# Designs tried in a protein design run: peptides against a protein of PDB entry 1EMU. Part 99

Target 1, 132 residues: chain A of PDB entry 1EMU
Amino acid sequence: PPYLKWAESLHSLLDDQDGISLFRTFLKQEGCADLLDFWFACTGFRKLEPCDSNEEKRLKLARAIYRKYILDNNGIVSRQTKPATKSFIKGCIMKQLIDPAMFDQAQTEIQATMEENTYPSFLKSDIYLEYT

## One batch from the design tools (peptide; made by RFdiffusion4, then SolubleMPNN)

Design b2_p24_7_s1 (from b2_p24_7, 14 letters changed)
Fold by OpenDDE base, seed 1:
Structure b2_p24_7_s1 (fold): chain B 132 residues (1-132), chain A 24 residues (1-24)
Amino acid sequence: as target 1 above (132 residues)
Amino acid sequence: KEEEEKRKKLIEEIIEEILNELLK
């Protein structure tokens, strides 16, 4: 069953709607749902192919991601990303140089945070165990 | 695989909802 795959890798968990739902519920209880939302926002952003017709939209979205997750010093994403990474993103926003990969390093750092902390805890949680 | 495509579609919907919320 899918829940066994979820225990094999975070990637498998995040590649399943039911897994995502349970994991997000767990993260909300831990006060860190923004980790997952940011991760998916970065994925979605990277998939937007730059072109003349979506340049304004991409800039707006990049600014929104930056303001919500990076600029907020009290946010879990900001606390789990390195200063150099946040500075790089800020620079991209200020210069309006919106490369599809501009959030890749931040996404990697947040992914590592989940891998090392929240994901293992999720597998030990009542939410996951009761589902199995 | 049809099931794989369905799964991918569901993930895309999740992403789209997150992005739309950010753009509100």
Scores: peptide ipSAE 0.677, ipTM 0.931, DockQ to the pose 0.804
Fold by OpenDDE base, seed 5:
Structure b2_p24_7_s1 (fold): chain B 132 residues (1-132), chain A 24 residues (1-24)
Amino acid sequence: as target 1 above (132 residues)
Amino acid sequence: KEEEEKRKKLIEEIIEEILNELLK
């Protein structure tokens, strides 16, 4: 069943709507749902192919991601991303150089945080265990 | 493959909702 695949890899968990729902519920209880939301925001942003018709939208979206997750020093995403990574993103925003890959390093760092902490904890949680 | 495509579409919907929330 799918829940067994979720225990085999974070990728499997994040590739399943039900898995995402349960994991997000768990993260919200832990006060760190922003980790997952940011991860998906980065994925969505990267999928937007640059062109004249969506340039303004991409800039606005990049700014929104930056303000919501990177700029807030008290946020969990900010605390779990390296200063150099955040500085790079800030630079892209200020220069309006919005490459599709500009959040890749931050996404990688947040993914590592989930892999090392929240994902293992989720597999030990009542939410997951009661589902199985 | 059909089930996989359905699953993929559901994930895309989640992403779209997150992005739309950021843009409002």
Scores: peptide ipSAE 0.673, ipTM 0.929, DockQ to the pose 0.766
Fold by OpenDDE base, seed 3:
Structure b2_p24_7_s1 (fold): chain B 132 residues (1-132), chain A 24 residues (1-24)
Amino acid sequence: as target 1 above (132 residues)
Amino acid sequence: KEEEEKRKKLIEEIIEEILNELLK
């Protein structure tokens, strides 16, 4: 069953709507749902191919991601990303150089945070165990 | 293959909702 695959890798968990739902519920209880939302926001952003027709939209979206997750010093995403990574993102925003990969390093760092902390905890949680 | 595509679409919907929320 899918829930067994979820325990094999975080990737498997994040590739399943039901897994995402349960994991997000868990993260909300832990006060760190922004980790997952940011991760998906980065994925969605990267998929937007740069072109003249979506340049304004991409810039707006990049700014929104930056303001909500990176600029907020009290946010879990900001606390779990390195200063150099945040500075790079800020630079991209200020220069309006919006490369599809501009959030890749931040996404990697947040993914590592989930891998090391929240994902293992989720697999030990009542939410997951009761589902199995 | 079909099930995989369905799963993929569901993930895309999640992403779209997150992005739309950010663009409000």
Scores: peptide ipSAE 0.679, ipTM 0.930, DockQ to the pose 0.763
Fold by OpenDDE base, seed 4:
Structure b2_p24_7_s1 (fold): chain B 132 residues (1-132), chain A 24 residues (1-24)
Amino acid sequence: as target 1 above (132 residues)
Amino acid sequence: KEEEEKRKKLIEEIIEEILNELLK
């Protein structure tokens, strides 16, 4: 069953709507749902290839991601990203250099946070165990 | 493969919802 695959890798968990739903519920209880939302936001942002018709939209989205997750020092994403990473993102926003990969390093760091902390905890959680 | 495509579509919908919420 799919839940066994979820225990094999975070990738498998995040490649399943049901897995995502359960994991997000768990993260909400832990006060860190922003980790997952940011991760998916970065993925979605990267998929938006630059073109004349979407430059304004991409800039607006980049600013939104920055303001919500990076600029807020009290946020879990900000606390789990390195200062140099946040500075780079800020620079991109200020210079309006909105490369599809501008959030890649931050996404990597947040992914590592989930891999090392929240994902293992999820597999030990009542939410996951009750599902199995 | 068809089932995989369905799964991918569901993931895309999740992403779109997150992005749309950010742009709200």
Scores: peptide ipSAE 0.679, ipTM 0.930, DockQ to the pose 0.765

Design b2_p24_7_s2 (from b2_p24_7, 15 letters changed)
Fold by OpenDDE base, seed 3:
Structure b2_p24_7_s2 (fold): chain B 132 residues (1-132), chain A 24 residues (1-24)
Amino acid sequence: as target 1 above (132 residues)
Amino acid sequence: SSLEEQRKRAIEELIQKILDELLK
């Protein structure tokens, strides 16, 4: 069953709608759902091909991601990303240099946070275990 | 497979919802 795959890797969990839903529920209870939302936001952003027709849209989206997750010093994403990473993102926003990979380092750091803490905890949680 | 594509589409729709929310 799919839930066994979820325990094999975070990637498998995040590649399953049901797994994502369950994991997000867990993260909400832990007060850190933003980790997952940010991770997917970065993925979605990177998939947008830069071109003249979507330049303004991409900038707007980058700003939204930045303001919601990076600029909020009280947010878990901000707390789990390194100052240099946040400064780089800020620089991109200010210079309006919106490379598809501009959030890659931040996404990597947030992924590491999930791998090290929330994902293992999820596999031990009542939410996951009761699902199995 | 069709099942794999369905799963892929579901994830894409989820991502799109997240992006749409950010752009509100």
Scores: peptide ipSAE 0.707, ipTM 0.936, DockQ to the pose 0.766
Fold by OpenDDE base, seed 4:
Structure b2_p24_7_s2 (fold): chain B 132 residues (1-132), chain A 24 residues (1-24)
Amino acid sequence: as target 1 above (132 residues)
Amino acid sequence: SSLEEQRKRAIEELIQKILDELLK
């Protein structure tokens, strides 16, 4: 069953709508749902190919991601990303250099946080265990 | 497969919802 694959890797969990739903519920209870939302936001942002018709949209989206997750010093994403990474993103925003990969390093750092902390905890949680 | 495509689309829709919320 799919829930067994979820325990094999975070990738498998994040590639399943039901798995994502349960994991997000768990993260909300832990006060860190922003980790997952940010991760998917970065994925979605990267998929938007730059062109003249979506330049403004991409800039607005980048600013929104930055302001919600990076600029908020009290947020879990901000606390789990390195200062140099946040500074780089800020620089991109200020210079309006919106490369599709501008959030890649931050996404990697947040993914590492999930891999090392929240994902293992999820697999030991009542939410996951009761589902199995 | 059709199942694989369905699963892929579900994730894409989830991502789109997240992006839409950010742009509100």
Scores: peptide ipSAE 0.705, ipTM 0.936, DockQ to the pose 0.764
Fold by OpenDDE base, seed 1:
Structure b2_p24_7_s2 (fold): chain B 132 residues (1-132), chain A 24 residues (1-24)
Amino acid sequence: as target 1 above (132 residues)
Amino acid sequence: SSLEEQRKRAIEELIQKILDELLK
């Protein structure tokens, strides 16, 4: 069953709507739901192909991601990203150099945070175990 | 497969909801 795949890798968990739902519920209880939302926001952003017609929208989205997750020092994403990474993103925003990969390093760092902390805890949680 | 495509679309819809929330 799918829940067994979720325990094999975070990738498998994040590739399943039901797995994501349960994981997000767990993260919300831990006050860390922004980790997952940011991760998917980065994925979505990177998938947007740059072109003249979506340049302004991409900039707006980049700014929104930056303001919500990176700029807020009280946020879990900000606390789990390196200062140099946040500085780079800020630079991209200020210079309006909106490369599709501009959030890649931050996404990697947040992914590592989930891999090392919240994902293992999720697999030991009542939410996951009761589902199995 | 059809099931795989359906799952892929579900994830895409989730991502879109997140992006839409950011842009509202």
Scores: peptide ipSAE 0.703, ipTM 0.936, DockQ to the pose 0.810
Fold by OpenDDE base, seed 5:
Structure b2_p24_7_s2 (fold): chain B 132 residues (1-132), chain A 24 residues (1-24)
Amino acid sequence: as target 1 above (132 residues)
Amino acid sequence: SSLEEQRKRAIEELIQKILDELLK
């Protein structure tokens, strides 16, 4: 069953709507739901191809991601991203240089946080165990 | 497969909802 694959890799968990739902519920209880939302926001942002017609939209989205997750010093995403990474993102926003890959390093760091902490905890949680 | 396409579409819709929330 799919829940066994979820235990094999975070990738499998994040590639399944049901897995995502359970994991997000767990993260919300832990006050860490922003980790997952940020991860998916970065994925979505990267998929938006730069063109003349969507420059303003992409800039607005980049600013929104920055303000919600990076600029908030008390947020879990900000606490789990390196200062140099946050500084780079800030620079991109200020200079309005919004390359599709501008959040890649931050996404990688947040993914590592999930891999090392919240994902293992999820597999030990009542939410996951009761589902199995 | 069709099932795989459905799964991928569900994820894409989830991502779109997250982006829409950020853009409102």
Scores: peptide ipSAE 0.703, ipTM 0.936, DockQ to the pose 0.762

Design b2_p24_7_s3 (from b2_p24_7, 12 letters changed)
Fold by OpenDDE base, seed 3:
Structure b2_p24_7_s3 (fold): chain B 132 residues (1-132), chain A 24 residues (1-24)
Amino acid sequence: as target 1 above (132 residues)
Amino acid sequence: SSLEEERKRKIEELIQEILDELLE
């Protein structure tokens, strides 16, 4: 069953709507839902191909991601990203140089946070275990 | 497969919802 694959890798968990739903519920209880939301926001952002017609939209989206997750010093995403990473993102926003990969490093760091902390905890949680 | 495509679409819809909320 799919829940067994979820235990094999975070990738498998995040590639399944049911897995995502359970994991997000767990993260919300832990006050860490922003980790997952940010991760998916970065994925969605990167998928937007840059062109003249969507330049403004991409800039607005980048700003929104930055303001919600990076600029908020009290947020878990901000606390779990390196200062240099946040500085780079800020620079991109200020210069309006919106490369599709501008959030890649931040996404990597947040993914590492999930891999090391929340994902293992999820697999030990009542939410996951009762689902199995 | 059709199941794989459906799963992929569901994830894409989820991502789109997240992005839409950010742009509100």
Scores: peptide ipSAE 0.694, ipTM 0.934, DockQ to the pose 0.769
Fold by OpenDDE base, seed 4:
Structure b2_p24_7_s3 (fold): chain B 132 residues (1-132), chain A 24 residues (1-24)
Amino acid sequence: as target 1 above (132 residues)
Amino acid sequence: SSLEEERKRKIEELIQEILDELLE
């Protein structure tokens, strides 16, 4: 069953709507749902193909991601991303160099945070165990 | 497969919702 795959890897969990839903619920209870939201935001952003018609939209989205998750020093994402990574993103925003991969490093760092902390905790949570 | 495509679509929908909220 899918829930067994969720325990095998975070990737499997994040590749399943039900798994995502349960995990997000857990993260909300832990006050760190932004980790997952940011991760998906980065994924969505990277999928947007650069072109003249969506340049403004991509810039706006990049700025929104930056403002909500990176610039907020009190946010969990900001606290779990390295200063150099945040600085790089800021630079991209300021220079309006909006490469599809500009959030990749930050996404990787947040993924590592989830792998090391919230994901293992989720597998031990009542939310997950009650589902199984 | 159809099941796989549906699963993928659902995830894409979730992503889109997140992006839409950011752009509000």
Scores: peptide ipSAE 0.695, ipTM 0.935, DockQ to the pose 0.803
Fold by OpenDDE base, seed 5:
Structure b2_p24_7_s3 (fold): chain B 132 residues (1-132), chain A 24 residues (1-24)
Amino acid sequence: as target 1 above (132 residues)
Amino acid sequence: SSLEEERKRKIEELIQEILDELLE
C-alpha cells in the first residue's frame, strides 16, 4: 500500500495527494505547515516559463513568496534557511531579476529540514500510525 | 498510466492552489 512507500522516502510521500494531506495535517499541528507550502510554492514557481506575458505575474509571485516566507523573521521557513540564501533571494527581488531557479537553494534547505526533523517525526505520529 | 497521470494532475492542482492564494 502507498503508506509503506511513504515510509521509504519523503519523495514518495510528497508524490501522493493522500500522503501530502496527512503530512500537512501533521505539520499544522506542529506549527510548521509553511515548510510544505513553501516547498510546493517553489516547485510551482520554477515551472512557470519566463516570457514577456509572464514577467509581471512571475515578479508578483516571487515577491509574494519572499514576503510570506523569507522576510518573516519569526516564520519557520525563515528560521530554517541560511542568511546567505535569504540575502540572495532578496537581491533578486530588489533587482527584479526573477530566474526560475531563484528559490532552488531555499527549497533544498527546507527539504533538508523536513528530511531531518518533521518527516521522521511524522512517521512516528499518531496521524500516520492510525492511518496504517 | 491513467492512474499515474491522475495522481500527478492532483498534485499539480494543489500547487496551483498554493500559487493562486499567494497572488491574491
Scores: peptide ipSAE 0.694, ipTM 0.935, DockQ to the pose 0.765
Fold by OpenDDE base, seed 1:
Structure b2_p24_7_s3 (fold): chain B 132 residues (1-132), chain A 24 residues (1-24)
Amino acid sequence: as target 1 above (132 residues)
Amino acid sequence: SSLEEERKRKIEELIQEILDELLE
């Protein structure tokens, strides 16, 4: 069953709507739901192909991601991303150099945070265990 | 498979919802 795959890798968990739902519920209880939302925001952003017609929208989206997750020093994403990474993103925003990969390093760092902390904890949580 | 495509679409919809919320 799918829940067994979720325990095999974070990738499998994040590739299943039911898994995501349970994981997000768990993260909310831990006050860390922004980790997952940011991760998916980065994924979605990277998938947007740069073109003349969506340049302004991509910039707006990049700014929104930056303001919500990176700029907020009290946020879990900000606390789990390195200063150099946040500085790089800020630079991209200020210079309006919006490369599809501009959030890749931040996403990697947040993914590592989930891999090392919240994901293992989720697999030990009542939410997951009761589902199995 | 059709099931896999449906699963993939659901993930894409979730991502889109997150992006849309950011742009609100």
Scores: peptide ipSAE 0.693, ipTM 0.934, DockQ to the pose 0.769

Design b2_p24_7_s4 (from b2_p24_7, 11 letters changed)
Fold by OpenDDE base, seed 3:
Structure b2_p24_7_s4 (fold): chain B 132 residues (1-132), chain A 24 residues (1-24)
Amino acid sequence: as target 1 above (132 residues)
Amino acid sequence: SEEEKERKEKIEELIEEILKKLLE
């Protein structure tokens, strides 16, 4: 069953809507659902191919991601990303140089946070274990 | 497979909803 694959890798968990739903519920209880939302926001952002017609939209979206997750010093995403990474993102926003990969490093760092902390905890949680 | 395609589409819809909410 899918829940067994979820235990094999975080990638498998994040590739299944049901797995994502359970994981998000767990993260919300832990006060760190923003980790997951940010991760998917970065994925969605990267998939938007730069072109003349979506330049404004991409800039607005980048700003929104930056303001909600990076600029908020009290947020879990901000606390789990390195200063240099946040500074780079800020620079991109200020210069309006919006490369599809501008959030890649931040996404990597947040993914590492999940891999090392919340994902293992999720697999030990009542939410996951009772589902199995 | 069709099952995999369906799962992929659901993930894409989830991402779109997240992005939409960010732009609200």
Scores: peptide ipSAE 0.685, ipTM 0.934, DockQ to the pose 0.776
Fold by OpenDDE base, seed 1:
Parts: structure tokens; C-alpha cells; sequence
Structure b2_p24_7_s4 (fold): chain B 132 residues (1-132), chain A 24 residues (1-24)
């Protein structure tokens, strides 16, 4: 069953709507659901192919991601990303240089946070164990 | 497989919803 794959890798968990739902529920209880939302926001942003017709939309989205997750010093994403990474993103926003990969480093750092902390804890949680 | 395609589509929809909320 899919839940067995979820225990094999975070990638498998994040590649399944049911797994994501359970994981998000767990993260909300831990006060860190933004980790997951940010991760997917970065994925979605990177998938947007830059072109003349979507430059403004991509900039708006980048700014939204920045303001929601990076600029907020009290947020879990901001606390789990390195200052240099946040500074780089800020620079991209200020210069309006919106490369599809501009959030890659931040996403990597947040992914590492999940891999090392919340994902292992999730697999030990009542939410996951009761589902199995 | 068709099952995999459907699963991927659901993920894409989830991502779109997240992005949509950010732009609200």
C-alpha cells in the first residue's frame, strides 16, 4: 500500500495527495505547516516557464512567496533558511530578476529541515501509525 | 500508468491551489 512507500522516502510521501494531507495535518499540529506549503510553492514557481506574457505574474508570485515565507522573521520558513539564502532572494525581488530557480536553495534548506526533523517525527506520529 | 498520471494530476492541482492562495 502507498503508506509503506511514504515511509521509504519523503519524496514518496510528497508525491501522494493522501500522504501530503496526513503530513500537513501533522505539521499543523507542530506549528510548521508552512514548511510544506513553501516547498510546494517553490516547486510550482519553478515549473512556470518564463515568457513575455507571464513576467508580471511571475514577479507577483515571487513577491508573494518572499513576503509570506522569507520576509517574516517570525515564520518557520524564515527561521529554517540561511541569511545568505534569504538575502539572495531579496536581491532577486529588488532587482526584479526572477529566475525560475531563485527559490531552489531555500527549498533545499526547507526540504532538509523536513528530512531531518518533521518527516521522521511524522512516521512515529499517531496520525501516520493509525493510518497504517 | 494511468494511476500514476492521475496521482500526478492531483499533485499539480494541489500546487495550483497553493499558488492561487498566495496571489489572493
Amino acid sequence: as target 1 above (132 residues)
Amino acid sequence: SEEEKERKEKIEELIEEILKKLLE
Scores: peptide ipSAE 0.682, ipTM 0.933, DockQ to the pose 0.772
Fold by OpenDDE base, seed 5:
Structure b2_p24_7_s4 (fold): chain B 132 residues (1-132), chain A 24 residues (1-24)
Amino acid sequence: as target 1 above (132 residues)
Amino acid sequence: SEEEKERKEKIEELIEEILKKLLE
């Protein structure tokens, strides 16, 4: 069943709507749902191909991601990303140089945080175990 | 497979909703 695949890798968990839903519920209880939302926001942003028609939209979206997750020093995403990574993103925003990969390093760092902490904890949680 | 395509589509929809909320 799918829940067994979720225990084999975080990738499998994040590739299943039901798995994502359960994981997000768990993260909310832990006060760190922003980790998951940020991760998906980065994925979505990277998929937007730069062109003349969506340049302004991409800039607005990048700014929104930055303000919501990076700029907030009290947020979990900000606390789990390295200063150099956050500074790079800030630089891109200020210079309006919006490369599709500008959030890649931050996404990698947040993914590592999930892999090392919240994902293992989820597999030990009542939410997951009761589902199995 | 069709099942895999459906799963991917649902993920894409989820991502689009997240991005939409960020732009509100």
Scores: peptide ipSAE 0.687, ipTM 0.934, DockQ to the pose 0.812
Fold by OpenDDE base, seed 4:
Structure b2_p24_7_s4 (fold): chain B 132 residues (1-132), chain A 24 residues (1-24)
Amino acid sequence: as target 1 above (132 residues)
Amino acid sequence: SEEEKERKEKIEELIEEILKKLLE
């Protein structure tokens, strides 16, 4: 069953809507659902190919991601990303240099946080275990 | 497979919803 695959890797968990739903529920209880939302936001942003027709939209989206997750010093994403990473993103926003990969390093750092902390905890949680 | 396709489509829809909410 799918829940067994979820225990094999975070990738498998995040590749399943049901897995994502359970994991997000767990993260909300831990006060860190933003980790997951940010991760998916970065994925979605990267998929938007730059062109003349979507330049303004991409800029607005980048700014939204920056303001919600990076600029908020009280946020879990901000606390789990390195200062140099946040500074780079800020620079991109200020210069309006919106490369599809501008959030890649931040996404990597947040992914590492999930891999090392929240994902293992999820597999030991009542939410996951009761589902199995 | 069709199952994989459906699964990927659901993930894509989820991502789109996240992005839409960010722009609201």
Scores: peptide ipSAE 0.683, ipTM 0.933, DockQ to the pose 0.769

Design b2_p24_8_s1 (from b2_p24_8, 12 letters changed)
Fold by OpenDDE base, seed 5:
Structure b2_p24_8_s1 (fold): chain B 132 residues (1-132), chain A 24 residues (1-24)
Amino acid sequence: as target 1 above (132 residues)
Amino acid sequence: SERKKAIEEIIEEIMEKLLEEEEK
């Protein structure tokens, strides 16, 4: 069953609508749902191909991601990303140089945080265990 | 696939909410 695959890898969990729903519920209880939302926002942003028709949209989205997750020093995403990574993103925003890969390093760092902390905790949680 | 489409919808919803907040 899918829930067994979720225990094998974070990738399998994040590739399943039901898995995402349960994991997000768990993260909300832990006060760190922003980790998951940021991760998916980065994925979505990277998929937007640069072109004249969506240039403004891409810039707005990049600014939104930056302001909500990176600029907020009290946020879990900001606390789990390295200063150099945040500075790079800030630079891209200020210069309006928004390459599709500009959030890749931050996404990697947040993914590592989930792999090392929240994902293992989720597998030990009542939410997951009661589902099985 | 149906699975892939569901994930894409989740991503789109997150991005849409971010854009709405930015417009304020």
Scores: peptide ipSAE 0.693, ipTM 0.940, DockQ to the pose 0.932
Fold by OpenDDE base, seed 3:
Structure b2_p24_8_s1 (fold): chain B 132 residues (1-132), chain A 24 residues (1-24)
Amino acid sequence: as target 1 above (132 residues)
Amino acid sequence: SERKKAIEEIIEEIMEKLLEEEEK
């Protein structure tokens, strides 16, 4: 069943609507749902084709991601990303150089945070275990 | 696939909320 795949790979968990729902519920209880939301925001942002018709939308979205997750020093995403990574993102925003990959490093760092902490904890949680 | 579409909808909802907050 799918829940067994979730235990073998975070990727499998994040590629399943039910898995995402359960994991997000768990993260909310832990006060760190922003990790997942940011991760998906980065994925969605990267998928947007850079072209004239999308330029305004991409800039607005990049700025929104930056302001909500990177600029917020009290946020878990900000705390779990390296200063150099945040500085790079800030630079992109200020210069309006909005490359599809501008959040890749931050996404990688947040993914590592989930892999090392919240994902293993989720697999030990009542939410997951009761689902199985 | 239906699975892929479901994930895409999750992503779109997240992005939409971000854009709404940015426009306030």
Scores: peptide ipSAE 0.691, ipTM 0.940, DockQ to the pose 0.932
Fold by OpenDDE base, seed 2:
Structure b2_p24_8_s1 (fold): chain B 132 residues (1-132), chain A 24 residues (1-24)
Amino acid sequence: as target 1 above (132 residues)
Amino acid sequence: SERKKAIEEIIEEIMEKLLEEEEK
């Protein structure tokens, strides 16, 4: 069953609608749902191919991600990303150089945070165990 | 696949919400 695959890797969990739903519920209880939302936002952003017709949209989205998750010093995403990573993103925003890969390093760091802490905790949670 | 489509919908919803907040 899918729930067994979720325990094998975070990737399997994040590749399943039901798994995402349960994991997000768990993260909300832990006060860190922003980790997951940011991760998916980065994925979506990277998939947008640059062109004249979507330049404004991409810039707006990049700014939105930056302001909500990176600029907020009290947010968990900001606390779990390195200063150099945040500075790079800020630079891209200020220069309006919006490369599809501009959030890749930040996404990697947040993924590592989930792998090391919240994902293992989720597998021990009542939410997951009662589902099994 | 149906699975991939469902994930894409989740991503799109997140991005749409971000864009809405940016316009405020």
Scores: peptide ipSAE 0.693, ipTM 0.940, DockQ to the pose 0.931
Fold by OpenDDE base, seed 1:
Structure b2_p24_8_s1 (fold): chain B 132 residues (1-132), chain A 24 residues (1-24)
Amino acid sequence: as target 1 above (132 residues)
Amino acid sequence: SERKKAIEEIIEEIMEKLLEEEEK
């Protein structure tokens, strides 16, 4: 069943609607749901191909991601991203150089945080175990 | 395909909420 695949890799968990739902519920209880939302926001952003018709939208979205997750020093995403990574993102926003890959390093760092902490804890949680 | 579509909808919803918050 799918829940067994979720235990094999974080990728499998994040590739399943039910898995995402349960994991997000767990993260909310831990006060770190922003990790998951940021991760998906980065994925969605990277998929938006630059073109004249979506340039303004891409800039707004990049700015939104930056302001919500990177700029807030009290946020879990900001605390789990390196200063150099945050500075790079800030530079892109200020210069309006909105490359599809501008959040890749931050996404990698947040993914590592989930892999090392919240994902293993989720697999030991009553939320996951009761589902199995 | 149905699975992939569901994930895409989740991503889209997250991005839409971000844009809405940016406009506030």
Scores: peptide ipSAE 0.689, ipTM 0.939, DockQ to the pose 0.931

